# Ledger of designs, part 27: peptides against a protein of PDB entry 4N3Y

Target 1, 83 residues: chain A of PDB entry 4N3Y
Amino acid sequence: ETRDQVKKLQLMLRQANDQLEKTMKDKQELEDFIKQSSEDSSHQISALVLRAQASEILLEELQQGLSQAKRDVQEQMAVLMQS

## One batch from the design tools (peptide; made by RFdiffusion4, then SolubleMPNN)

Design b1_p11_5_s3 (from b1_p11_5, 4 letters changed)
Fold by OpenDDE base, seed 4:
Structure b1_p11_5_s3 (fold): chain B 83 residues (1-83), chain C 83 residues (1-83), chain A 11 residues (1-11)
Amino acid sequence: as target 1 above (83 residues)
Amino acid sequence: as target 1 above (83 residues)
Amino acid sequence: SFLEELKSLLE
C-alpha cells in the first residue's frame, strides 16, 4: 500500500543521504590530502634544489682548486727542467 | 726530493679530478631525478584533481536527486493525509 | 560504483 511505500522511500532517502554525506567527507579528505601532498613535495623539491646549488658552488671551488694545482705542478716541473 | 714531490702532486691531481668528475655526474643525476619526480607528481596531482571534480559533479547530481525524492515523499504523504 | 548505482536508482 501507499503508506508502506512511503515509509520505504523515507528509509531509502535516509540511507542515501548518509552515503552522500560520507562521500562528501571522503572527497574533502582527498582534496585536503592532495593539497598537503603537493605542498610537501614542493617544499622537498625546493630543499633539494638548494642542496644541488650548494653542491654546484663546491664543485666550482674544487674545479678552481684543481686548475690551480695543475698550474703549480707545471711550474714546479719547469723549475726542475731548468735545474 | 722535488721530482718525487711533483709525481705525488700529479697523482693527487688525477685522483681529485676523478672525484670531481664523479661528483659532477652524481649532481646531474640528482637534478634529473628531481625534475622527473616533480613532473610525475604534477601529473598525478592533475589527474587526481580531475577525478575529484568528476566526483563533485556526481555528488551534485545525487544531492538534486535526493532533494527531489524528499519532495516526492512529502507529496505522497500529503495525499495520504487527505484520504 | 555504488554512487552510480544510487544515481540510477534516484533517476
Scores: peptide ipSAE 0.061, ipTM 0.473, DockQ to the pose 0.032
Fold by OpenDDE base, seed 2:
Structure b1_p11_5_s3 (fold): chain B 83 residues (1-83), chain C 83 residues (1-83), chain A 11 residues (1-11)
Amino acid sequence: as target 1 above (83 residues)
Amino acid sequence: as target 1 above (83 residues)
Amino acid sequence: SFLEELKSLLE
């Protein structure tokens, strides 16, 4: 009977519409999640980069200081040997 | 005393090196994480897109079917009224 | 939206 067919199709249409709406919502939420996650991680990485750069600069400064300190010790020893 | 200074600087240098190495490692791990996470989510979104597209097509088909079904009912009723 | 309009049409 055609009336039954109409009712069935109406139900199926509603179901399809609900599924489509849900899927679109889920997709959008995932896209938003990726966007937010990427931004958060990017900022974290940036912080680490800055920290690494600071450490690198410090390392260079310490290397210079260490080298100079060694030279100073050597010079002091040389003076003592001359005394 | 200069010798103590040297020892102190050597310790600081080692500490700085350790920190730098750790920071670089952490940064790399975070970058790898983002890359992997992005790929995984991208694939998930793609799956949802396909599902949404399928639902949209189904919806269109159902709309056509529903419209035709309604017309069929109307035509049947018209025939009955003529009898 | 299209989906909302479609839903309304089915009601």
Scores: peptide ipSAE 0.072, ipTM 0.427, DockQ to the pose 0.034
Fold by OpenDDE base, seed 5:
Structure b1_p11_5_s3 (fold): chain B 83 residues (1-83), chain C 83 residues (1-83), chain A 11 residues (1-11)
Amino acid sequence: as target 1 above (83 residues)
Amino acid sequence: as target 1 above (83 residues)
Amino acid sequence: SFLEELKSLLE
């Protein structure tokens, strides 16, 4: 019966619309999450990179210091051996 | 006294070496962490992008379906009004 | 090799 068919289609339309709205919301949330996650990770990685660079500088300074210390010890040993 | 000075310098050298080794380890761990974190985030983001794309396809299908359903309802109403 | 050299010096 035509009237019943119309009512059925209207119900189906409403259900589809509800699903559409839900899916639109879900998609937007996912996109927002991706953007935020990417930004957060980028900032964290940048901070860690800076920390690693600081450690690199420290390592270089230590190496130079150790080289100098080695020379100093060698010099002192030479003095000691001469006495 | 020279001997004592040598011993002191040797101790300082040992301490510096210990610090150097520790710092080298820390730097390596940081670099490994950065690499792993970047890879993990990249994979997660890629997965979310795919999910978002799937939702986009679904949205487009729903929109097309809704448009068709709307037309169908309109047609059925026209038939009903003629009877 | 620097660290190894350093270690040998401390031995």
Scores: peptide ipSAE 0.086, ipTM 0.467, DockQ to the pose 0.026
Fold by OpenDDE base, seed 3:
Structure b1_p11_5_s3 (fold): chain B 83 residues (1-83), chain C 83 residues (1-83), chain A 11 residues (1-11)
Amino acid sequence: as target 1 above (83 residues)
Amino acid sequence: as target 1 above (83 residues)
Amino acid sequence: SFLEELKSLLE
């Protein structure tokens, strides 16, 4: 019966609308997630870059210290040999 | 004694070298981590973008379907009223 | 998915 078909179509329409609303919400949540994820990653990477830069400075200082230490050892050895 | 000082400095040199090597390793690991993290995030975001795009297409189709369904309901109602 | 099924029903 046409009446039954109409009722069926009305139900389908309601179901479709519900899914549309849900999907729109999901899409928005996904976009928000992407944005948040990108921001989080950016901040984390920035922090790690700063950490790496700090390590670079430390490495340079260590290298200089090692060079100086080597010179100090050599100097002390020279003194010892002259004693 | 100068000899003792030399030995101490040699130990300090070894310790400094060990720390240098460790720090260099740590720096490399950090750089690798940053690169890997960035790549992982990029891939994940790309996948999510594709998902969002697929959702957009689906939403458009659903909207069109809803419009058609509405028209179908109206048409069937017209037939019913004419019966 | 349900959405795909629904879409198919509406098509």
Scores: peptide ipSAE 0.085, ipTM 0.474, DockQ to the pose 0.034

Design b1_p11_6_s1 (from b1_p11_6, 7 letters changed)
Fold by OpenDDE base, seed 3:
Structure b1_p11_6_s1 (fold): chain B 83 residues (1-83), chain C 83 residues (1-83), chain A 11 residues (1-11)
Amino acid sequence: as target 1 above (83 residues)
Amino acid sequence: as target 1 above (83 residues)
Amino acid sequence: SEIAALEQMLS
């Protein structure tokens, strides 16, 4: 019966539309999540890089200082040996 | 005392190095997470897009069917009216 | 350096 067919198709159409909308929404939410996550992570990574940079600078300075200190000790030892 | 200075600097150097390594590790882990997350999401999004596409096709087919069904009903009504 | 390379990636 055609009337029944129409009603059935209408229902199925609504269901399909709902599914489509849901799918598109889910996709969008996922994309938004990725975007936000990436942004957050990017900022965090940048901060970490800066900290690493600072640490590297400190490391270099400390190494330089250590080297100098060692030389100073060596100098003192040399003086002592010469005395 | 220079000897004490050397020891202090050595300690600080180790600490700085540890911090540097930690920072770099954290950064790498974060990047790995982003990469993995993005890959996972990309695949999921692709799947969702395909599902949406299928739903759209179904929707179009249903709409077409509905339209035809409506026309059939109209035809039947017309026949009845003519009887 | 490694850090420099990373910094460039972020720039």
Scores: peptide ipSAE 0.045, ipTM 0.446, DockQ to the pose 0.166
Fold by OpenDDE base, seed 5:
Structure b1_p11_6_s1 (fold): chain B 83 residues (1-83), chain C 83 residues (1-83), chain A 11 residues (1-11)
Amino acid sequence: as target 1 above (83 residues)
Amino acid sequence: as target 1 above (83 residues)
Amino acid sequence: SEIAALEQMLS
């Protein structure tokens, strides 16, 4: 019967529309999450890179200090041996 | 007194070396963490991108279905009005 | 260096 068929098709149309709207929402949420996650990770990694760079500078300074301290000890040992 | 000065410098040298080794360890741990974090985030985002792409395909299919369903309903309504 | 590579990735 045509009337019943029309009513069934109208229901199917509404159900399809509901599913479409749900899927559109899910897609948008995913896109927003991806963008936010990417930005947050980028900022976090940038901060860690800066910390690593600071540590590298400190390492270089400590290496120089170590070398100088070694030279100073050797010089003082030489003076001690002369006494 | 020179002997005491030498002993003090030796201690300072050891302390500087200990700090250097600690800093080197910290730097390495940071670098490893950055690399792992970047890889994990990259994999996560790739998976989310694939999911978003799948949703996009589904949306297109649902839109086509919606349009067809609309046409079908209109056609059936026309038949109904003719009866 | 790894640091330089990371900097390039973030640029």
Scores: peptide ipSAE 0.047, ipTM 0.459, DockQ to the pose 0.224; fails the geometry check
Fold by OpenDDE base, seed 1:
Structure b1_p11_6_s1 (fold): chain B 83 residues (1-83), chain C 83 residues (1-83), chain A 11 residues (1-11)
Amino acid sequence: as target 1 above (83 residues)
Amino acid sequence: as target 1 above (83 residues)
Amino acid sequence: SEIAALEQMLS
């Protein structure tokens, strides 16, 4: 019966649209999550890079200091040997 | 006319279902992307943390070396002063 | 230099 068929199709259409809307919402939530997560990760990585950079600078300074100290000790030793 | 209405509704239903399927696919792709991206980021962050840790250890070693060198120089200077 | 490379990726 055509009338009943129409009613059935209308119901099915409504159901499909409901699911569509739900799925679209879920998709949006995932997109939002991706964006937020990516930003958070980026910030964390940036911070770590900066810290590594700072460490590198300090390392270089310490290496230079150690080298100088070594030279100074060597010089002092030379003086002692001459006495 | 009921018959025409049925045809129209069938078309609409098909369209809705097509969009639903597309959206579901897109959602799945996003989920896959999230998973992959999260893993990649995690690995990268872990690597940076390890590098930072290594740098810290080296810094401590250099600091100790510098301190020792300083003490050695001071001792040598003291010896010189006593001569 | 590796740090510089990382910095470049984040820039």
Scores: peptide ipSAE 0.022, ipTM 0.386, DockQ to the pose 0.143
Fold by OpenDDE base, seed 4:
Structure b1_p11_6_s1 (fold): chain B 83 residues (1-83), chain C 83 residues (1-83), chain A 11 residues (1-11)
Amino acid sequence: as target 1 above (83 residues)
Amino acid sequence: as target 1 above (83 residues)
Amino acid sequence: SEIAALEQMLS
Protein backbone atom coordinates (compact mmCIF):
# COMPACT_ATOMS: atom_id res chain seq x y z
CA GLU B 1 0.00 0.00 0.00
CA THR B 2 1.28 3.41 -0.98
CA ARG B 3 0.54 4.87 2.42
CA ASP B 4 2.65 2.25 4.08
CA GLN B 5 5.38 2.76 1.55
CA VAL B 6 5.54 6.43 2.36
CA LYS B 7 5.78 5.71 6.05
CA LYS B 8 8.57 3.25 5.47
CA LEU B 9 10.51 5.66 3.34
CA GLN B 10 10.11 8.43 5.87
CA LEU B 11 11.56 6.17 8.50
CA MET B 12 14.45 5.28 6.27
CA LEU B 13 15.05 8.93 5.63
CA ARG B 14 15.28 9.67 9.31
CA GLN B 15 17.59 6.76 9.86
CA ALA B 16 19.82 7.87 7.05
CA ASN B 17 19.93 11.37 8.42
CA ASP B 18 20.83 10.14 11.86
CA GLN B 19 23.64 8.07 10.50
CA LEU B 20 24.82 10.95 8.40
CA GLU B 21 25.05 13.21 11.39
CA LYS B 22 26.88 10.59 13.36
CA THR B 23 29.36 10.06 10.57
CA MET B 24 29.95 13.76 10.25
CA LYS B 25 30.67 13.96 13.93
CA ASP B 26 33.03 11.03 13.81
CA LYS B 27 34.91 12.53 10.92
CA GLN B 28 35.32 15.81 12.70
CA GLU B 29 36.57 14.11 15.82
CA LEU B 30 39.14 12.22 13.83
CA GLU B 31 40.35 15.37 12.17
CA ASP B 32 40.60 17.12 15.49
CA PHE B 33 42.47 14.20 16.95
CA ILE B 34 44.96 14.20 14.13
CA LYS B 35 45.54 17.89 14.51
CA GLN B 36 46.02 17.71 18.22
CA SER B 37 48.26 14.70 18.02
CA SER B 38 50.43 16.39 15.47
CA GLU B 39 50.73 19.51 17.55
CA ASP B 40 51.59 17.60 20.68
CA SER B 41 54.23 15.61 18.91
CA SER B 42 55.69 18.69 17.34
CA HIS B 43 55.98 20.42 20.66
CA GLN B 44 57.57 17.45 22.30
CA ILE B 45 60.05 17.04 19.50
CA SER B 46 60.95 20.70 19.71
CA ALA B 47 61.68 20.39 23.38
CA LEU B 48 63.82 17.36 22.83
CA VAL B 49 65.71 19.10 20.07
CA LEU B 50 66.53 21.87 22.49
CA ARG B 51 67.81 19.37 24.98
CA ALA B 52 69.93 17.77 22.34
CA GLN B 53 71.32 21.14 21.41
CA ALA B 54 72.20 21.83 25.00
CA SER B 55 74.02 18.54 25.11
CA GLU B 56 75.87 19.46 21.97
CA ILE B 57 77.03 22.69 23.51
CA LEU B 58 78.17 20.90 26.60
CA LEU B 59 79.94 18.35 24.48
CA GLU B 60 81.83 21.04 22.66
CA GLU B 61 82.84 22.66 25.90
CA LEU B 62 84.02 19.39 27.29
CA GLN B 63 86.01 18.71 24.18
CA GLN B 64 87.70 22.05 24.53
CA GLY B 65 88.38 21.41 28.16
CA LEU B 66 89.79 18.03 27.39
CA SER B 67 92.09 19.47 24.80
CA GLN B 68 93.25 22.14 27.17
CA ALA B 69 93.84 19.65 29.92
CA LYS B 70 95.88 17.55 27.59
CA ARG B 71 97.98 20.52 26.64
CA ASP B 72 98.46 21.46 30.25
CA VAL B 73 99.65 18.00 31.12
CA GLN B 74 102.07 18.06 28.26
CA GLU B 75 103.42 21.39 29.35
CA GLN B 76 103.95 20.24 32.88
CA MET B 77 105.64 17.12 31.66
CA ALA B 78 107.99 19.25 29.64
CA VAL B 79 108.82 21.26 32.72
CA LEU B 80 109.63 18.11 34.58
CA MET B 81 111.86 16.90 31.82
CA GLN B 82 113.80 20.12 31.97
CA SER B 83 114.37 19.67 35.67
CA GLU C 1 105.23 20.17 43.51
CA THR C 2 105.35 19.68 39.77
CA ARG C 3 105.03 15.94 40.06
CA ASP C 4 101.84 16.31 41.99
CA GLN C 5 100.55 18.83 39.52
CA VAL C 6 101.01 16.40 36.69
CA LYS C 7 99.17 13.70 38.56
CA LYS C 8 96.31 16.05 39.25
CA LEU C 9 96.04 17.11 35.65
CA GLN C 10 96.09 13.52 34.48
CA LEU C 11 93.20 12.77 36.75
CA MET C 12 91.29 15.75 35.48
CA LEU C 13 91.93 14.61 31.96
CA ARG C 14 90.45 11.22 32.67
CA GLN C 15 87.47 12.75 34.35
CA ALA C 16 86.87 15.05 31.44
CA ASN C 17 87.07 12.17 29.03
CA ASP C 18 84.62 10.14 31.03
CA GLN C 19 82.16 12.97 31.06
CA LEU C 20 82.66 13.53 27.38
CA GLU C 21 81.80 9.95 26.60
CA LYS C 22 78.76 10.09 28.79
CA THR C 23 77.55 13.24 27.13
CA MET C 24 78.05 11.75 23.71
CA LYS C 25 75.98 8.79 24.72
CA ASP C 26 73.23 10.95 26.11
CA LYS C 27 73.12 12.99 22.96
CA GLN C 28 72.80 9.92 20.82
CA GLU C 29 70.02 8.54 22.94
CA LEU C 30 68.10 11.77 22.64
CA GLU C 31 68.49 11.78 18.90
CA ASP C 32 67.33 8.21 18.68
CA PHE C 33 64.36 8.97 20.84
CA ILE C 34 63.35 11.90 18.70
CA LYS C 35 63.60 9.82 15.58
CA GLN C 36 61.55 7.00 16.97
CA SER C 37 58.93 9.29 18.38
CA SER C 38 58.55 11.05 15.08
CA GLU C 39 58.20 7.81 13.19
CA ASP C 40 55.61 6.48 15.57
CA SER C 41 53.59 9.64 15.35
CA SER C 42 53.80 9.70 11.61
CA HIS C 43 52.54 6.17 11.32
CA GLN C 44 49.70 6.80 13.68
CA ILE C 45 48.68 9.92 11.84
CA SER C 46 48.71 8.09 8.55
CA ALA C 47 46.42 5.44 9.91
CA LEU C 48 44.03 8.00 11.26
CA VAL C 49 44.01 9.83 7.98
CA LEU C 50 42.95 6.66 6.26
CA ARG C 51 40.16 6.20 8.74
CA ALA C 52 39.01 9.72 8.13
CA GLN C 53 39.01 9.10 4.43
CA ALA C 54 36.92 6.00 4.87
CA SER C 55 34.46 8.02 6.87
CA GLU C 56 34.34 10.60 4.13
CA ILE C 57 33.45 7.98 1.59
CA LEU C 58 30.74 6.62 3.80
CA LEU C 59 29.45 10.10 4.37
CA GLU C 60 29.15 10.71 0.67
CA GLU C 61 27.29 7.48 0.19
CA LEU C 62 24.92 8.29 2.97
CA GLN C 63 24.29 11.71 1.53
CA GLN C 64 23.39 10.18 -1.77
CA GLY C 65 21.13 7.69 -0.10
CA LEU C 66 19.46 10.39 1.87
CA SER C 67 18.81 12.42 -1.22
CA GLN C 68 17.38 9.44 -2.99
CA ALA C 69 15.17 8.56 -0.09
CA LYS C 70 13.88 12.09 0.00
CA ARG C 71 13.03 11.97 -3.65
CA ASP C 72 11.31 8.65 -3.25
CA VAL C 73 9.16 9.96 -0.46
CA GLN C 74 8.21 12.97 -2.50
CA GLU C 75 7.25 10.79 -5.41
CA GLN C 76 5.07 8.59 -3.30
CA MET C 77 3.43 11.58 -1.75
CA ALA C 78 2.61 12.86 -5.20
CA VAL C 79 0.99 9.55 -6.03
CA LEU C 80 -1.15 9.78 -2.96
CA MET C 81 -2.23 13.27 -3.81
CA GLN C 82 -3.36 12.10 -7.19
CA SER C 83 -5.52 9.44 -5.63
CA SER A 1 74.21 17.37 11.96
CA GLU A 2 71.17 15.28 12.65
CA ILE A 3 69.94 17.93 15.02
CA ALA A 4 70.12 20.52 12.31
CA ALA A 5 68.09 18.26 10.07
CA LEU A 6 65.50 17.84 12.75
CA GLU A 7 65.31 21.56 13.19
CA GLN A 8 64.64 22.01 9.53
CA MET A 9 61.94 19.39 9.64
CA LEU A 10 60.16 21.30 12.35
CA SER A 11 60.43 24.62 10.58
Scores: peptide ipSAE 0.046, ipTM 0.461, DockQ to the pose 0.234; fails the geometry check

Design b1_p11_6_s2 (from b1_p11_6, 7 letters changed)
Fold by OpenDDE base, seed 1:
Structure b1_p11_6_s2 (fold): chain B 83 residues (1-83), chain C 83 residues (1-83), chain A 11 residues (1-11)
Amino acid sequence: as target 1 above (83 residues)
Amino acid sequence: as target 1 above (83 residues)
Amino acid sequence: SEIEELKERLS
């Protein structure tokens, strides 16, 4: 009868709303996780980029230094042979 | 009356279920995004780590080469002074 | 959508 239908629908509505609340909470937790994970990864990537760039600069300096040292030795040898 | 209450509850139940479906879809999209973002970030970080490690190895090699070159020059100079 | 906005902010 109609009264029983009302009671059944009220129960179903409560169940649907409970499930909705749970799903909304899960969604919020996922959003928070995405935000935190993105921030952490961004910082880590930035740190690695800076480290790699610093290493590249040092490599270039060492290569130039080695080339100059070779030239200096060759020049000194030439002077000694002339004397 | 009771008939009107039934109709009202049926409408409310449909609205709640529609909202539940939307929220569940949004949750799934977030999960998919988290999975993809995690994979992309992991690959990017791994690539940067390998790049940094390769640069470190090259730096060490250049430093050793420069030290050896300096020693070789000093030895040659010593030989020339003895002759 | 809210999801697309989040993706844009995180990219």
Scores: peptide ipSAE 0.050, ipTM 0.393, DockQ to the pose 0.040
Fold by OpenDDE base, seed 2:
Structure b1_p11_6_s2 (fold): chain B 83 residues (1-83), chain C 83 residues (1-83), chain A 11 residues (1-11)
Amino acid sequence: as target 1 above (83 residues)
Amino acid sequence: as target 1 above (83 residues)
Amino acid sequence: SEIEELKERLS
């Protein structure tokens, strides 16, 4: 009976619409999540990069200081040997 | 005393190196995490998109079927009225 | 699409 067929199709249509809407919503939420996650991680990495750069600069400064300190010790020893 | 200064600087240098290496490692791990997370999410979204597309197609088919079913009912009614 | 653009940015 055609009437029953119409009713069945109407039900299926509603179900399909519901599924479509759900899927679209889920997709959008996932896109938003990725976007947010990327932004958060990017900022975190940037912070780490800055920290690494600071450490590198400090390392270079310490190396310079250490080298100079060694030279100073050597100079002191030379002076003592002359006395 | 210069000798003590040298020792102190050497210690600080080692500490700075350790910190630098740690930071670099952490940065790399975070970059790897982002990359992996992005890939995983991308695949998930792609799957959802495919599902949404399938639902859209089904919806269109059902709409077409429903419209035809309605017409069929109308035609049946017209026939009955003529008898 | 926005998704493709995001994927491209993260790749």
Scores: peptide ipSAE 0.056, ipTM 0.414, DockQ to the pose 0.157
Fold by OpenDDE base, seed 5:
Structure b1_p11_6_s2 (fold): chain B 83 residues (1-83), chain C 83 residues (1-83), chain A 11 residues (1-11)
Amino acid sequence: as target 1 above (83 residues)
Amino acid sequence: as target 1 above (83 residues)
Amino acid sequence: SEIEELKERLS
């Protein structure tokens, strides 16, 4: 019956619209999450890079110090040998 | 005393070397962590993008379906009006 | 599309 068919279609339309709105919301939430996650990761990685850089500087300083210490020991050894 | 000075310097040298090796290890661990973290984040983001893409497709399909349903309702309404 | 725009922003 036509009237009943119309009612059925109206129901289907409402249901479809509800799903549409829900999906739109879900999509937006995902996009927001991706954006936020990316930003957070970027910041974290940047912080770690800075930390690694600091370690690199320290390493270089230690290497220089070690080299100097070696020279100092050698120098003192030379003095000792001459005593 | 020179001999004692040499011994002291040797100790300092060993300590410096130990710190150097430790720092080198720490630096390497950080670099590895950064690399791994970046890769993990990249993969996760890619997965989320794919999910969002799927949602977009679904949204478009729903919109088309909704439009068609609207037309169907209008068509049935016209039939009803003529009865 | 919004997805393409998002991908561009993330690239």
Scores: peptide ipSAE 0.053, ipTM 0.462, DockQ to the pose 0.187
Fold by OpenDDE base, seed 4:
Structure b1_p11_6_s2 (fold): chain B 83 residues (1-83), chain C 83 residues (1-83), chain A 11 residues (1-11)
Amino acid sequence: as target 1 above (83 residues)
Amino acid sequence: as target 1 above (83 residues)
Amino acid sequence: SEIEELKERLS
């Protein structure tokens, strides 16, 4: 029966459309998640880089202090040898 | 006392060196962590991109099916009107 | 610096 066939096809069309809309939503959510995850990681990495830079500053200061201390020891040893 | 001063400075030098080595280790660990974290995120994002692409394929198939179903309904309606 | 090089590598 043609009439019955038409009704069946109309139902199938509606079902297909529903699935399409669902899948479109799922895709969008996934894309949004990927974007957000990437941004979060980027922010975290940036923060950690800043911490590493702070450590670098400390290292440079320590190196300077160590070098100066070494020079001071050498100078004092020289004075000691003169006395 | 010069001798005492020298000994004090030598101790300070050793302490400074210990702190330097510690900080160098900490810096290296942080850099390693940043690198690993970035790689992990990159791998995850790649996997999710592939999933998104799979969803895109499904969307395209659904769109094709929906369009075909619509055409089929229209054709059957035309037949119905002729009868 | 090594940190700046690391930043560049991660960019």
Scores: peptide ipSAE 0.047, ipTM 0.454, DockQ to the pose 0.198

Design b1_p11_6_s3 (from b1_p11_6, 7 letters changed)
Fold by OpenDDE base, seed 4:
Structure b1_p11_6_s3 (fold): chain B 83 residues (1-83), chain C 83 residues (1-83), chain A 11 residues (1-11)
Amino acid sequence: as target 1 above (83 residues)
Amino acid sequence: as target 1 above (83 residues)
Amino acid sequence: SLIEELKERLS
């Protein structure tokens, strides 16, 4: 019967719409999660890069200090040899 | 005394070298960690992007189904009005 | 350097 068929199709339409809205929400949540996760990771890595740069500065300072110490030892040894 | 000074400076040189090697190792470990973390995050995000794309396909299918259902309802209602 | 490479990737 046509009347019954129409009612059935109307129900199917509502069900389809409900599923569509649910899926749209799920997709949006996933995209938001991806974006947030990416941003969080980027920020974390940036912070770690800064720490690595601090270590680089320390390394340069230590290298300079080591070189200077070596020169000082050499100079003092030269003085010792002259005495 | 010069001899004592030389020995002191030699000790300082060894200590500086030890610290330098330690710092170099620490820096390398940090850089390795940053690289690994970045790669892991990138892979995870890529996987999630694929999931989002799958949801996109589903959405398109549902939208098509919903549109078809709507058209079917309209057609059946038209038939009903003619009867 | 690796640090500079990482900075470039983040930019």
Scores: peptide ipSAE 0.045, ipTM 0.467, DockQ to the pose 0.226
Fold by OpenDDE base, seed 3:
Structure b1_p11_6_s3 (fold): chain B 83 residues (1-83), chain C 83 residues (1-83), chain A 11 residues (1-11)
Amino acid sequence: as target 1 above (83 residues)
Amino acid sequence: as target 1 above (83 residues)
Amino acid sequence: SLIEELKERLS
């Protein structure tokens, strides 16, 4: 019966609409997740860059210290040789 | 004694060098980690973008299907009214 | 410098 077919089609339409709404929600959640993930990664990397920069400063200080220490040793050796 | 001072300075130099080497290694590891993290995030986001695109296609198909279903229902209603 | 390059990418 045509009436039964109409009812069936109405049900199918409702089901399709429900699926559409769910998929739209999923899409939005995914977009939000992508955005959040990108921001989180950016922040984390920024923090790590700062840490790396601190390490760079330390390395420079250590290099300078090593150079000075070497000079100090050489100076002390010179004094020792003169003694 | 100057000799003792020289020995002490030599030890300090060795210690500083060891610390320098360790810090250089740490810096390299950090740089590698940052690079890897960025790549991982990029790949993950790319995969999610593809997923979102698939969802978009599905949504378009669903919308078209819903429109067609609506037309089908209307057509069946017309037939029913004519019966 | 990789660090400087990273800074530029994040700026």
Scores: peptide ipSAE 0.039, ipTM 0.465, DockQ to the pose 0.253
Fold by OpenDDE base, seed 1:
Structure b1_p11_6_s3 (fold): chain B 83 residues (1-83), chain C 83 residues (1-83), chain A 11 residues (1-11)
Amino acid sequence: as target 1 above (83 residues)
Amino acid sequence: as target 1 above (83 residues)
Amino acid sequence: SLIEELKERLS
């Protein structure tokens, strides 16, 4: 009868709502994880970029220094040979 | 009466199930996004690490080269001064 | 360079 149908539907509705609540909670946890992971990765990448940039600058300086040192040595040797 | 209650509960149950389905879909999309984002970030970080390592090796070589060049120049100059 | 491109993406 209708009374039994009402009771059954009430139970089913409660079960559906419970599942909905659980799913919503899980969704929120995933959103929080995405946010945290994105922030962490962004920081790591930024740090590596800065480190790489510092290395590039140092490499450039060393290359120039080596080239200049070579030129200076050649010039000094030439002077000594002529004197 | 009970008949109206049944109809109301049936509607509410359908609505709850619709919301559940939507939420489950959204959750799945977030899971897929997390997976994709994690893979992309991992590859980016790995690439930066390798590049940084390559730069470190090159820096080390240049530093050693500059030091050796300096020593070689000093030795050659000393020889020229003595001859 | 790759580094400059990455800088732009992160800025």
Scores: peptide ipSAE 0.029, ipTM 0.365, DockQ to the pose 0.145; fails the geometry check
Fold by OpenDDE base, seed 5:
Structure b1_p11_6_s3 (fold): chain B 83 residues (1-83), chain C 83 residues (1-83), chain A 11 residues (1-11)
Amino acid sequence: as target 1 above (83 residues)
Amino acid sequence: as target 1 above (83 residues)
Amino acid sequence: SLIEELKERLS
């Protein structure tokens, strides 16, 4: 019966539309989440990079200090040996 | 006293070396952590991107379905009006 | 270095 068919199709249409809207929302949420997650991670990594850089600077300073200390000890030993 | 000075410098040297080694370790750990974190985030984001793509495909299919359903309803209505 | 590489990736 044609009328019944129409009613059935109308129902299907409504259901499809509902699903469409839901899917659109879900997609948008996913995209937003991805973007936010990426940004958050980027910021966190940047902070850690800065920390690593600080450690790198400290390392270099310590290396220089070690070298100097070594030289100082050598010089003092030389003095001691001469006395 | 020179001897005492030498001993002091030797101690300082040892301390500096210990600190150097510690700092080197810390730096390495940081770099490893950053790298791993970045990779993990990248993989997670990639997975989410794939999910988003799936949703996009579904959305497109639903849109097409909606359009078809609309046409079907219109056709059925036309038949009904003619009877 | 790894640090510089990371900085570049984030820039």
Scores: peptide ipSAE 0.040, ipTM 0.471, DockQ to the pose 0.235

